# Designs tried in a protein design run: peptides against a protein of PDB entry 3WG5. Part 156

Target 1, 218 residues: chain A of PDB entry 3WG5
Amino acid sequence: LAKNIVYVAQIKGQITSYTYDQFDRYITIAEQDNAEAIIIELDTPGGRADAMMNIVQRIQQSKIPVIIYVYPPGASAASAGTYIALGSHLIAMAPGTSIGACRPILGYSQNGSIIEAPPKITNYFIAYIKSLAQESGRNATIAEEFITKDLSLTPEEALKYGVIEVVARDINELLKKSNGMKTKIPVNGRYVTLNFTNVEVRYLAPSFKDKLISYITD
Target 2, 218 residues: chain A of PDB entry 3WG5 as posed
Amino acid sequence: LAKNIVYVAQIKGQITSYTYDQFDRYITIAEQDNAEAIIIELDTPGGRADAMMNIVQRIQQSKIPVIIYVYPPGASAASAGTYIALGSHLIAMAPGTSIGACRPILGYSQNGSIIEAPPAITNYFIAYIKSLAQESGRNATIAEEFITKDLSLTPEEALKYGVIEVVARDINELLKKSNGMKTKIPVNGRYVTLNFTNVEVRYLAPSFKDKLISYITD

## One batch from the design tools (peptide; made by RFdiffusion4, then SolubleMPNN)

Design b2_p18_8_s4 (from b2_p18_8, 10 letters changed)
Fold by OpenDDE base, seed 1:
Formats: C-alpha cells, structure tokens, sequence
Structure b2_p18_8_s4 (fold): chain B 218 residues (1-218), chain C 218 residues (1-218), chain A 18 residues (1-18)
C-alpha cells in the first residue's frame, strides 16, 4: 500500500507578505505530491492583517488538508495566527502554547503605545473572525472575545471551549489523535476524514530566502 | 434548448475608477451575449466613494441581473463593497466572508489615523445607503448601522437580518439557491425571475491591464 | 515587555474612504 505523505513545515515570526509566500510554497509542494495533509508548525506574535487574510484564503483554497499546529512549547498563534488557525482544516496546539489576543491595532506610536483601531476596523474583524469560527464549527463567541476581551487561551482551554481540535505534544501524537477526524472546513468541497494510519512524515526545510528573511525580520 | 449563459468575473482589491472600468467591461460583455446573469465575485476592503457610486449606477443600469457574490471564504464586501452589494440585483456571500463597515472617512492622516468625515458627509451616505436598502427591499436599519455603528455581519447574520439573499459555498450552490429568485431591483424596469436550471458558466478572466493594476494596487 | 501583539490591520491602509 503506497504510504500517505504528511508534510511538516515551520512558519515562525511575524505574518507578512513573505509569510504568505511561505504558506503558498509549502501548500503547493504538498498539493503537487497529493499529500494526505500538511502540518504547519506555527509560532507567530501576529502581523499584517492583509497578509493574514491572504493566508487564510490560500489555506481554504488548498487541495489538501492544512493543519495548523501551534508548536513547540512556548509558541503562540497570537493575533493574526489565531485567524490563520481558525481558517484552517484542523487546529492543534502543543502543551505550553497559547492562542488568541486578536484585537486589531493600527500600529504603534513613537512611544510604543498601541494605536487603537477605530470601531469600523474592530467590527470588521469581529465579523471576520466569527465567520471563520462559524464556518469551521468552532466557538464563535470565544472567537469574538479574542478581539473584544483580548482573550488568550491555553491549549486545554481552547480545546474545552471548542476553539481547537487537538492537544498534542509532538507530531506523532498529533497524527494519532487527528487520525479519523474530519476536517473542520471542506477540501475541494468535501469534509475529508484524515487517514494517518500509515504515513511518511516529510519535513520541508525553509528555503535560503526563508532563512534570510527570518533573520532580517527577527 | 439553448443554454442560458451565466458569466462569472472576479473583482478584488480597492474600489477605484479602474474598478468601475472592470465592472463596466464585465457587465457589457454579459449584456452583449444576453446572459441570464453575471456573478461578480467581490473581495474588497472598500475604496473611493465616487467610484463606488458610479459602480452602483452602472449595476442599476445593467440590462441583465448582476449578482454580487462575496467570495471566496475570507473575502469581504467592506465599506464601498457593501454599497455596491446593496445596489445589486442579488447578494450572495460565501461562508467565512463579511459585509459592512461603511462609515465614510476622508482618508488617513500621516500617522495612519482615520480622518473622520464631517456630519454632512456621514449623513449623506446614511441617506444614500438607506435608499439603496429600501429600493432593494433589504434591511435599511442595518444598512444605516453599517455606518452609524460601523457594523459588520457574517453571512448568516446578513441573511437573517435581510441584508442579503443567499449564503452559498460555491457557484454551483449559488446557482441552485438563487434559481427562481426575483431580482431585488428591476432589470429594464422589471423584476426578473432568475432561471439557472440549464446554464453554462463562463468565467471572465482579468485582462492583462487588470492583472497589472491589481499587482500595482495590492 | 509583552510586546503588544499588534496586528497592523492593512485593511485601514487600503484607503476605503467609503
């Protein structure tokens, strides 16, 4: 029986147009190989909303399941990372990670204070994040509270409140726990049941460009 | 039986004078072919009010039904996009999309802060958006709140509150759900009943110019 | 200093005047 391939890639740092290119590249590689899924190990403090929205759109257009895995311990899917996760086919978190803190901001003032987003923008992202949660059958009330209360959750809380699907310590535990789960959003118009019984795990390394930009943006 | 043609075109990005040219071109092509309808897949953060008003006028002058479809998942009919939708013959939204956030602004200051529109301009657009909603038999109270409260809605909320007519995951579901619906505004002085029983879907690709301008404005 | 995880909402930078 031909082994199903599961790709694993890492995306770390700020969400930018370059992060979109990384998602696009990684998903495209996995699509070309007809992988069972791709797992994106995500560790982000947030980033640009435009890049985030493009990433969500790219994930939702994926021909294969995209699993967002908040990993390793100490990582976060903060702000833009939460939106990306909520737009994905399955969310997993490692113990000691966090998700949430989604209040949009315009930026930082010269003194480092947050420039608050006007209600127009806040309400836009409330609708957006609620829509992502509702579409994926995840907790839309908590999704709203990620913005309105700047809520952040532990993996256990996120699982309990129906924000995520899996708490897993590593890729092996993730594959075991997610085996037989249905994707929370469609893949090519269908909810896919994940089959991780006999998989080959392939790690996608960051490109030279990825390493350079990570170095510049970190 | 000759197949009815339904055109599908995409308009993405900021609403500008160029976006008007895109709407005009797409609608004109569909009119020339006596299409049953044109579906515009709309994804916009908003744009220029003058261009928006011209687009609404062009839609209302269309010889064929113009369906605004907020698509794909993650897309928005934000600000100017909401006005365009409310001025159209039928509004559909994909799950994971949003509509609203219509408060007019004069622009952005050097620090990225919103320059608020004076009450004169705000009141003008309140009257305008209410008129579009009333004319189309859509919720004029919510339309006003898109401005006064900077309200944004999920597809489910927008449907529930009578802002839109269809929630659909794809073009096929949209055609199925909208089949037999009457247009919310007249086409050539008549409310048209949509007939999508035996349709050929034709996709209009962006022109080379469209691709170039999208690249420059994104 | 917990760097406020500010998502710069690029939606605003896209000059939706309306």
Amino acid sequence: as target 1 above (218 residues)
Amino acid sequence: as target 1 above (218 residues)
Amino acid sequence: AKKGKGVELGIISRGGRA
Scores: peptide ipSAE 0.061, ipTM 0.304, DockQ to the pose 0.149; fails the geometry check
Fold by OpenDDE base, seed 2:
Structure b2_p18_8_s4 (fold): chain B 218 residues (1-218), chain C 218 residues (1-218), chain A 18 residues (1-18)
Amino acid sequence: as target 1 above (218 residues)
Amino acid sequence: as target 1 above (218 residues)
Amino acid sequence: AKKGKGVELGIISRGGRA
């Protein structure tokens, strides 16, 4: 009986147009192999909102479930990472990770002070993050507070508040706990029930290009 | 007598594909108005090498002189910013700014350690940065050390070593000091002597899109 | 969208946490 394949890939560092390319590549590989899902191990301090929005769109267009897994312990889905997670089919977090801190900034002033986004921009992202939460049946009030209060949550808090779906220590526990869960957003217009009862886990290594670009982006 | 126009625009934050769009937009506006030059007030910690290379190419294709001005005090032309500066028609720095730290990296490991670029990539950027310095008549040895030693220089050091052309406290001092200087690279195949004796300074504001993307990139 | 090959030349403290 052909085992359902689950892909696992790592995306680490700042969210950029290259991060989009990584997401696109990884999801495309998993789509081509008709995988049960792809798990993206995400560790990001944030990054570019344009890239973030494109990544969210790419996830939403995925032909397979895309699980964002904030991993390993000590990792974060900070800022742009939170938006990406909220746009995905399932969010998991490892113990000792965090999610949130989504307040948009225009940059840093000369004195290193944060240049605040004008209210119009902040309000745009409030509306956007709330829409992602609402569409995925996640806590839109907390999603707003990720911006308005720059809130950061532990996995336990995020689970409790209905921001995420799973707390898992590793891939095996993630597969076990998420087995039989429905995706929080549609896959090709349908909510999919995940089937991880008989799966082969395949790890995707970053391409040489991915490694190179990560090198040049950091 | 129609005053020669000098445009001034700010580019701040990470070097990305959007930063390319900003450079392209700003330079295009200045080209359309047959400006004497455009001054880009640059403050960047670095960013994507592909975007950087495209920006350098866009500067080199400019129909008008593009001056990179590391401004204000506290700003940097770090990493990708140094390459951009070295590819430009004139480099100026404000007191209290820095330039350098050009070592390429593949990214960060899971433990936050820098993933070193393979020697082939490092050597590529050594050759590239040296070529930019050589083409512009700037110190290619120091340009190499920006990578091999991750060297960072003050404006005074950078001027002393022949990396930059001007130290200036503000736009007025920059215009005064750079008046009569020849561009370090050609404009439309010719080295141009800057004429800032009777100029109107026009500030270009970031577009709403530019502000939004900067907001989302930070 | 010109797929910029993501070599990042930058200092770690890319503070732009969005």
Scores: peptide ipSAE 0.041, ipTM 0.338, DockQ to the pose 0.099; fails the geometry check
Fold by OpenDDE base, seed 4:
Structure b2_p18_8_s4 (fold): chain B 218 residues (1-218), chain C 218 residues (1-218), chain A 18 residues (1-18)
Amino acid sequence: as target 1 above (218 residues)
Amino acid sequence: as target 1 above (218 residues)
Amino acid sequence: AKKGKGVELGIISRGGRA
């Protein structure tokens, strides 16, 4: 019996349009191979809102489930990463990771101080993040508070508050715990039940381009 | 006599494909209005190499001179920003800014340590940055050392070493000092003599999208 | 589509926690 394939790819660093390209490439590969899912090991301090929104859109347009896995321990799905997670089919976190701190900023001043976003921008992202939470059946109040209070949560808190679906130490535990779960958003208009029974895990390496770009953006 | 228009736009933060979109938008507006030049006030710690390369290409394809102005004081054209500057028609720096630190990296480890680029990537960017310097008649040795020594320079040093063309405290001083200078790279196949006599300065604001994206990337 | 080699060039500005 042909093993269902689960792809695993790593996306690390700032969320940029190159990060979009990484998401697109990885998801496309997994789609082409009719994978059961792709797990994106995400470690990001945040990044660009446009790239984030494009990534969310790309995830939502995925032909397969996209699982955001905040991994490894010490990683974060901070800011843009939280939006991406909330836009995904399933969120998992490893112990010792964090999610949240989503308050939009216009940048950093010369002295390293945050340039606050005007209320119009903040309100836009409040509405957006709440929409992602609502669409995925996740805690929209906490999603809002990720912005309004710059709230960050542990995996245990995020699970408790219904922000995420799985706490897992590794890919094997993630597959085990998420087996039989329904996606939190539709795949091709349908909520998919994940089947991680008898799967082959395939790791996607960054392309040469990915390696080069990651080198320049960091 | 219709005043020659000089556009000024700010690009701040990490170099991403959204930064490319900003460059493209700003340059396109200035091209459409047949501006004498556009000044990009650049403050970047670096970013993605692909975005950087695309930005450089977009600058090189500009129908008008693109001046990279490392501004305000305390700003940097670090890493990707240095490449962008070296790919531009003129580089200016404000006092108290920096340029350089161009060593390519693959990213940051979980502990915040730099993941070094393999020699193949480093050598690629050495060749690339040297090419930009050579094409613009700037110091290719220093450009290489921006990578090999992770060298950073003050405006005064950068001017002295022939990396940049102007040290200016503000837009008015920049316009004054750069008036009558030839572009360091061609505009439509020709080196242009900048004419900042009797100019109107027009500031381009970030689009709503730009504001939104900057908020999330930072 | 020119395979842009993804290299990051930058001082780790402390990713602003947003």
Scores: peptide ipSAE 0.046, ipTM 0.343, DockQ to the pose 0.107; fails the geometry check
Fold by OpenDDE base, seed 5:
Structure b2_p18_8_s4 (fold): chain B 218 residues (1-218), chain C 218 residues (1-218), chain A 18 residues (1-18)
Amino acid sequence: as target 1 above (218 residues)
Amino acid sequence: as target 1 above (218 residues)
Amino acid sequence: AKKGKGVELGIISRGGRA
C-alpha cells in the first residue's frame, strides 16, 4: 500500500520576498508528489507585510494541506509569522515557542525607536488578521488583540484560546495528534480530513539559493 | 566498567554569536563522547536576544543533558543567561550567585541610558520566557516577573520558587545532588534520569578563537 | 536589505538585547 507522504521543510528568519520563494518551492514539490500534507517548521521574528500577504495567498492556493508548525522549542511565529499561521490549514506549536505580537510598524528610526504605523494601516491589518481568524474558525478576538495589545501567547494559551489546533513536541507527536483533524481552511474548495496513518516523512532541504539568502538576511 | 563521563565547560561574558559557537562546540564534543551530561558553568550579564534564542535551541537539540550551573560565587545568569538556563535540562546555582533581570532593551543611548523595548518586544519575551518555564516545569509566574518586575533572585529564592533544581557549592556537590534527578526537558524526546555514580569529570578548555573573542567582547 | 517604505511586521530589533 503506497504510504501517505508528508513533507517537512524549515523556514527560519525574517519574512521577505525570498521567504515567499521558499514557501512556493516547498509547497510546489509537495503538490507534485501528491503529498498528504506539508509541514512547515516556522521560526520567524516577523518581516515584510507584503511578503507575508503573498505567502498567505500561496498557502491558501495550495493543492495540499499546509501545516504551520512553530518549531523547534525557542522558535516563534512572531508578527508576520502569526498572520501566516492564521492563513494556514493547521497550526501547531512546540512547547517553548510563542505566537503573536502583530502590530504593524513603518520601521525603526535612527535611534532604534519604532516608527508607529498610522491608524489607517493599523486598522487595515486589524481587519485583515480578524478575517484570517474568522475564515479559519480561530479566535478573532485574540487575533485582534495580537495587534491592539501586542499580545503574545504560549502554545498552551494559544490552544486554550482556540488560536491554534495542536501542541506537539516533535513531528511524530504532531502527526499523531493531527491525524483525523479537518483542515481549518479548505484545500481545493474542500475541508480535508488529515490521514497520517502509515506515513512516510520526507524532509526538504533548503536550496543553495535559500541557504545563501538566509545567510544574508540573518 | 566504563566510567560515566561528565564534561564541564565555562561560558563567561556577554551572550553573542560567538557564545553560540562556544555552546555548540562544547555540547558537540560531549555528544561525540556519549557523555552522561555536560555542565556549563555560566557567568553572564546578558547579551543579544538572537544569540540567546539560538543557544536555547542548541541546548534543546542536544543528544545529552545540558546542565546550566551559575558559577562561581559572584557569577550571574542575568537577562539572556536566565533564558538560557530556563531552556536547559537542569539549572544549578552556587551560593552567592543570582538569576533574573530579564526585561528586553533595544540597547544603550549615547549617554548610557537604556533604550527601552517597545511593548511589542516586551510582550514577545514575556510569552517566550513563560513558555520556557512551562515546558521545563519551572515557575512561569516568576519567569514573567523576571521581565515585568526586573526581578532577580538568590539561589535559595530561585530554588524555593521552583525556578532552579539545585543549589551547590561546587561541581562535586552538584553531581551528588543532581544524581538521580530527571531532566526538566527531554533529551532526544525522553526525560533522562541523571546517573552520576562512578563519574569521570572532564574539563573543556576554551579554544584559541574562544579566548580571542572573549577578549574582544569583554 | 532595501529599507523599503513598506510596513514591517516584526520584533526584529537588530539590537534587541535580553
Scores: peptide ipSAE 0.082, ipTM 0.345, DockQ to the pose 0.068; fails the geometry check

## One batch from the design tools (peptide; made by RFdiffusion4, then SolubleMPNN)

Design b2_p19_1_s1 (from b2_p19_1, 9 letters changed)
Fold by OpenDDE base, seed 3:
Parts: C-alpha cells; structure tokens; sequence
Structure b2_p19_1_s1 (fold): chain B 218 residues (1-218), chain C 218 residues (1-218), chain A 19 residues (1-19)
C-alpha cells in the first residue's frame, strides 16, 4: 500500500515576502506529491500584514491540508502568526508555546515605542481576524480579543476556548491526535478528514536561500 | 580648514525592518562625525509601510541633513521610496529614474494580483503622504495623485511639479546644485542651508549583513 | 514590486502595509 506522505517544514522568524515564498514552495512540493498533509512548524514573533494575508490566501488555495504547528516549546504564533494559524486547516501547539497578540501597529519608533495603528486599520483587522475564526469554526470572540486586549494564550487555553484543535508535544503525537479530524476550512471546496494511519513523515529542509535569510533576520 | 564630510551610502531593494537598520546605522555614523550631510542613494521598488514610517521618523530625527538621491539611472523611489523621499531634507533624482506609484496594497495574491487596500487604509496614506509633502513644502496634490492615480514621474516632471529639488547625473553634480539650498524640513528644529564647498565625500559600504540581505532579496 | 509595503503586526512582527 503506497504510504501516504506527510511533509513537515519549519518556518521561523518574521513573516515577510520571503516567508510567503517559503510557504508557497513547501505547500507546492507537498501538493505535487499528493501528500496527505503538510505540517508547518511555525515559530514567529509576527511580521508583515501583506505577507500574512498572502500566506493565508496561499493556505486557503492549498490542494492539501495545511496544519500549522506552533513548535518547538518556547515558540510562538504571535501576531501575524496567529492570523496564519486561524487561516489554516488545523492548528496545533506544543506545550510551552503561545498564540495571540494580534493588534496591528504601524511599526516601532526609534525609541522602540509602538506607532499605533489608526482605528481604521485596527477595525479592519478585527473584521479580518473574526472572519478567519468564523470561517474555520473557531472562537471569533477570542480572535477579536487577540487584537482589542492584546490577548496571548497558552496551548491549553487556546484549546479550551476553541481557538486551536490540538495540543501535541511532537509530530508523532500531533499525527495521532489529529487523525480522523476534519479540516476546519475546506480543501478544494470540501472539508477533508485527515488520515494519518501508516504515513511516511518527510522533512523539507530550507533552501540555501531560506537558510541565508533566516540567518540574517535572526 | 577641517574638510566638511559628506557621507554617501547606497540602499537598494525592498524597504524592510532591515532597511530601517541600514538607514539608522548610516545616519548614526554621519551624525557621530558631524557630517555636513548624508546622501542615501536609493533604489527601491517599495516595501513595508511600517519600515517606511520608521525610516521617515528616523530621517526627521536626524541631527544632520539626509538627502535622498534616486540613483543610479534605472533606479526608482517607488511606493515606500516616495514616502521616504518626501520625508527627507532634500530629494534628488538622476536622469532615467522614477518616483511615485504610492497606492497602498495589502500584498499580492498567489496569482500575482494586487490585494487592494481598503478605502480606510488608502485614505490614511493619502493623508500621510499629503502631510509629508506639506511639511516639506512639496506638491501635496501630486503626492495625493501618487496614490489616487498611481502616478509615476520622471525626474524632470518631479522637479517641474515641485515634488523634488534636484536633478543630478552624479554625486558631484548633486553637491554642486544643492549647495546653498535650504533643507525642506528642519534639522534639530532649524532649516539648514547646505554647504558643500570643499567637502570630502566618504562612501559607507554595506556591512556584511547588509550585503547578505541585499543578495538574498534581489 | 510596486508596493507600499504592509502594516506591522507586533510582537517582533512588522504588520506592514505594502506601499
């Protein structure tokens, strides 16, 4: 029986246009091989709203389930990372990770102070993050509070409040717990039931370019 | 007579947080040496609004005049680059360069289509770019049209319409033409008259990190 | 890319608008 393939790739650091390219590359590889899913191990302090929205769109256009896994312990799906997660087919978190803190800012001033986004922008992203939550059947009230209260959650809280689907220590536990779950958003217009029975896990390494960018942005 | 120093540094590629770090580093070096000015040779297709706003703020906080020079021929101060230029003490362009195309977008979809910014964001940046133009005594109507009409200008048009101050083929012509001009915004609360008589031009090289990022983002 | 680049999302995340 041809082993179903599950791809695993790491995306770490700021969400940028290059992060979009990484998502696109990784998902495309997994699509070409008709993988059962791709798991993206995400560790981000956040990033660019455009790149985020493009990544969300790329995930939503995926021909296969895209699982966002906030990993390893100590990692975060902060800010842009939360939006990406909420736009994905399944969210998992490792113990000791965090999700949330989604208030848009215009940047940091020279003094390290936040340049606040105008209410117009904040309200746009409130509507956007609520739509992502609603479309995925996740907690839209908490999604709003990620912005309005700068809320950050533990994996256990996020699971409890219906923001995420899985708490898992590693890829094996993730596959075990998510087996038989339906995707929270459609894949090619259908909600897919995940089948992680007898899967081969394949790790995608960053390209040389990916490594170089990560090295520079860290 | 101690030669007045003019620094020249190149910033090329997308405007990112790293571009902010480059601006900050370059301006700081020039400030520490009490340079007469720093000239930033800018070639950008655009970039991040936050990084742009931070760069504008950093320029406005500069202890010395910051001259944006759209250079070399074929370069652009497109999008974010236009905002940076409009926030600076003096704008110069080389023949065969361009400025403008400032409409905010939320990014590019997978199909390369523009994700349009909502009217709220567009209106915010209209107000912002007009403020930069007004504060610098530059053409606020054209600044608005950089957004509302996706307007792009040649150096000669930009000069004619009062968007920029200098058209120059090289650094020597720039120094010659801008000598005796007042900064378009204040330096330490005062409009400074540029003195490029008997100056030493010092080129700032990108750091190894800067070169590496440029290599990766190109 | 002719982009006014994106709005920054904090945490160290620059939710930058494309300019």
Amino acid sequence: as target 1 above (218 residues)
Amino acid sequence: as target 1 above (218 residues)
Amino acid sequence: SLGIEPITFPDASEKTLAL
Scores: peptide ipSAE 0.032, ipTM 0.287, DockQ to the pose 0.305; fails the geometry check
Fold by OpenDDE base, seed 1:
Structure b2_p19_1_s1 (fold): chain B 218 residues (1-218), chain C 218 residues (1-218), chain A 19 residues (1-19)
Amino acid sequence: as target 1 above (218 residues)
Amino acid sequence: as target 1 above (218 residues)
Amino acid sequence: SLGIEPITFPDASEKTLAL
C-alpha cells in the first residue's frame, strides 16, 4: 500500500514576497507527490500584508491540505501569521506558542513609533480576517478582536475559543490528533478527512536561496 | 442547440488605465461572440478613480451582462473595486473575500501617511457610490458607509445587507445560483434574466501585455 | 531579533489609493 506522505516544511521570519515563494515551492512539491498533507511549521512575527494575502490565496488554491503548525515552543503566528493560519486547512499550535496581534500598521516612524493604519485599512482587514474565520468555521469574533483589541492567545485559549483545531507538542502528536479531522476549508472544493495512518513524514529542507533570504531579512 | 457561452476572465491588481483596457478587451470579446455573460474574477486593492469611473461606464455600456465575481478566496473588491462591482449587472463573492473601504484619498505623503481627500471630493464620491447602488437596487446606505465609515464587509454581510447578489465558492456554484436571476442594471435598456443552463465556460487568458503590465504594477 | 512588532503592513503603496 503506497505510504501516505506528509511533508513538513519550516517557514520562519517575516512574511515577505520571499515567504510567498517558499510557500509556493513547498506546497507545489507536496502537490506533485500527491501528499496527504503538508505541515508548515510557522514561526513569524508578521510582515507584509500583500505577501500575506498572496500566501493565503496560494494555500486556498492548494490541491492538498495545508496545515499551519505554530512551532516550535516560543514560536508565534503573530499578525500576518494569524491571517495565514486562518486561511489554512487546519491550525495546530505547540504549547508555549502564541497567535494574534493582527492590527495593521503603516510602519514605523523614524523614532520607532508605530504609524497607525487609518480606519480604512483597519476596517479592510477586519472584514478580511472575519471572512477567513467564517469561511473556515473558526471564531470570527475573536478574529476581529485580534485586530480591534490587539488580542493574543495561548494555544489553549485559541483552542477553547475555536480559533484553532489542535494543540500538539510535536509532529507525531499533531498527526495523531488531526487524524480523521476534516479540513476547515475545502481542498478542490471538498472538505477532506485527513488520513494520517501509516504516513511517511518527509522534511523539506529550505533551499540555499531560502536560507540566504531568511538570513538577509532577519 | 447552440451552447450558451459564458466567458470568465481575471482582473487582478490595481485599477489603472491598463485595467480599463483589460475590461474593454474582455467585454468586447464576449460581446462579439454574443455570450450569455462574462464573469470577471476581480481581485483588487483599489486604484485610480478616473480609471474606475471609465470601467464602470464600460460595464454599463456592455451589450451583455457583466458579472463581477470577487474571487478567489482571499481576494477583495476594495475601494475602486467596490465601485466597479456596484456598477455591474451582478455581484458575486467567494467565501473568504471582502468588499468595501471606499473612502477616497489624494495619496500618501512621503512618510506613508494618508493625504485625506477634501470634503468636496469625498462628497462627490458619496453621491457617486449612492447613485451606483440606487441604480442597481443595492443598499445605498451601506454604500455610503463604505466611504463615511470606511466599512468593509464579508460576503455573508454583503449579501445580508443587499450589497451583493450571490455568495459562491466557485464558478459552477455561481452559475447555478445566478441562473434565473435578473441583472441588477439593464443590458441594452432591458433587465436580462440570466440563463446558465447548458453553458460552455470559456476562460479568457490574459494577453502577454496584460501579464507584463500586471507584473510591472505589482 | 528586533522585536518587530507584528507589522501587518497593509500595502501602503500609493497603489492602494482608491481615489
Scores: peptide ipSAE 0.046, ipTM 0.296, DockQ to the pose 0.093; fails the geometry check
Fold by OpenDDE base, seed 4:
Structure b2_p19_1_s1 (fold): chain B 218 residues (1-218), chain C 218 residues (1-218), chain A 19 residues (1-19)
Amino acid sequence: as target 1 above (218 residues)
Amino acid sequence: as target 1 above (218 residues)
Amino acid sequence: SLGIEPITFPDASEKTLAL
């Protein structure tokens, strides 16, 4: 039986328009090959809300399941990363990673202090993050608290509260644990049952452009 | 004779993936209506290199001329804004505006100090900005010096050195002065002669989303 | 695409390439 392909790609650093380009490129490659899924190993402290929303939309438009995997240990899906994860078909986290801290800010002042977002913006993102959680059948209360309390969770807490679906140490454990799970949001209008019983894992490397921009943002 | 439509839209603040979305939306509207051109009133201190490159690419893909107008007086096309301008079909500036200061940085430290980009990145953007200048028949030496000397120019200097094409106080003066000029880069593979003899100016407002994001970045 | 200007979710990483 021809092995189903699972793509794995890494996205690290700030969420930017370049991160969108990375997501788009990676997902497009996996779509072209009719992959069983793509796993995005995500490690981000956050980034731009615009890029985040575009990434979420790109994930939602994916012809294949997009699994966000907060990896490796020590990584985070902080801020924008949490929104991206909540917009995905499945969330996994490695032990020693984190998710949350989703309060929007206008930026940093010249002295490095946070410029607070006005309540109108905060409320917009509360509604947005709750929508992502609700649409995916994830914990919308915790999603709101990621903003209102700037809450950060461990993988075990996130799993316990129904924010994520899998805790896994590596790709092999992720594939084993997620095998037979349904996507939390539809793929092409249908919830897909993941089949990882006979898969070949293919790693996608960053393009030269990706490496350059990652070097610029990291 | 049916008046040709010229769209005018404002883009202000940091260059981001949202700025890309604004450009894309504005240009798409103008393309759909087969506008004679779109004028983007640009006021930016700079922003993200990734977003900038995507914006440049979107401008280059435009089915209609995209005129970057550094406006109003007091505005700038600083840093990323300069690249965007250099990637456009025509650059205009209002008196009292500025262009340049294109040295890439990795960001700001916690104390607000610039984190310098490594020479490899700086050299990449030197090559990139020179390419934009050369492709548009603009001053590639000055384009390089926008990085290497962090040079900023007045409209009069920029015009004198062949960085920009027009100095204009307002949209009406811009239309008058640019009438009969050829685009500095091709539109759909051809250099277009601008015809502003019988135009209706239509202003595009930011979407609710645009306003929300501008409010977040301004 | 919701054109949200950088509402930056505080990226703790100081190192974003800004032009």
Scores: peptide ipSAE 0.059, ipTM 0.270, DockQ to the pose 0.206; fails the geometry check
Fold by OpenDDE base, seed 2:
Structure b2_p19_1_s1 (fold): chain B 218 residues (1-218), chain C 218 residues (1-218), chain A 19 residues (1-19)
Amino acid sequence: as target 1 above (218 residues)
Amino acid sequence: as target 1 above (218 residues)
Amino acid sequence: SLGIEPITFPDASEKTLAL
């Protein structure tokens, strides 16, 4: 029986292989407790494409719904964060957050200029982000424009265009609005109807390793 | 019953979050088939510390022995590759390979000069690599020197100093020499005695995703 | 190949595909 438990964990900063470990750890804890869902409060400027793809795969392999919540106000699911969101079971955003700006780069030069990715890489990620959008029943045209136009959207725009499912000010509003929604991708081969009636919210703290690596990558 | 199956997979190039996905995928396949072990033919110049730490954790969570084999001749387990090896159940090297050079850096400048890591980061990785060596019953002093002296060793030196367990020219010699050895770290809480008597060797090919990301990161 | 020292903190290093 699903415990009437929803886990909440924060992932902040650059998307790295460490961020993958955080996702994996948090989702694993929630899976072990047979939680109704885990909500990841995401605030990221982006990061590594490989880590992002691993995180997306880990979310897709989750035994429970993984909700990406761009939170708090002022946070972003920028770049890699958008891909992660589009790979998740449900996307929510708080007012005053942003999503998008997904154009791949090779890095930054010493002067802070962007080193452009070759067209082959850009085209790969266009196909990849479009596939995530299509598989989740989200707007694939806008997903492409996150790359081709480096488009960034407000929560209201993202909702309007069918990129995200919920705008919510806090966890309580998120639970209320997402109650009865179906996941946008399958959980164990099935679309799950979220049941957030009378749930216990459990917050997961970052591990010592999580804190240390965040301290090193910040 | 353990199938008399040993999986072999190649991981080549930089250690990235994509490399983590490769390790995860390969180990998962071998776990599902209840293989006696998986041998990872490793050839890496190094890569991301966060990806490395995730790979080490994934190896330590493996339901089956993960053998790191620095192969073919001319290959290296450099930098992040050494950490991965030290975190594994058994290390083998082919003649003409190398291991070591583990000093952390922040990156490379435009002129190709190394951007040094701050002492706090270097000290963290010294402690980390020493812990991997100690936990696996390998030479922690040499593990430290992989950082402090940027030391690189031949297979013969690494064997002599107790960094690795096997020198082998090919998979057949590796299986022969490692037969009856105990894993240097636990598998599911137990040290496993490897049984490579009458095993089937199954090679895992890189996925299309693996090939594409390798093409992008190379 | 110069052992790429573990890039501990990718600043978006030129070779790190950043999204």
Scores: peptide ipSAE 0.033, ipTM 0.240, DockQ to the pose 0.102; fails the geometry check

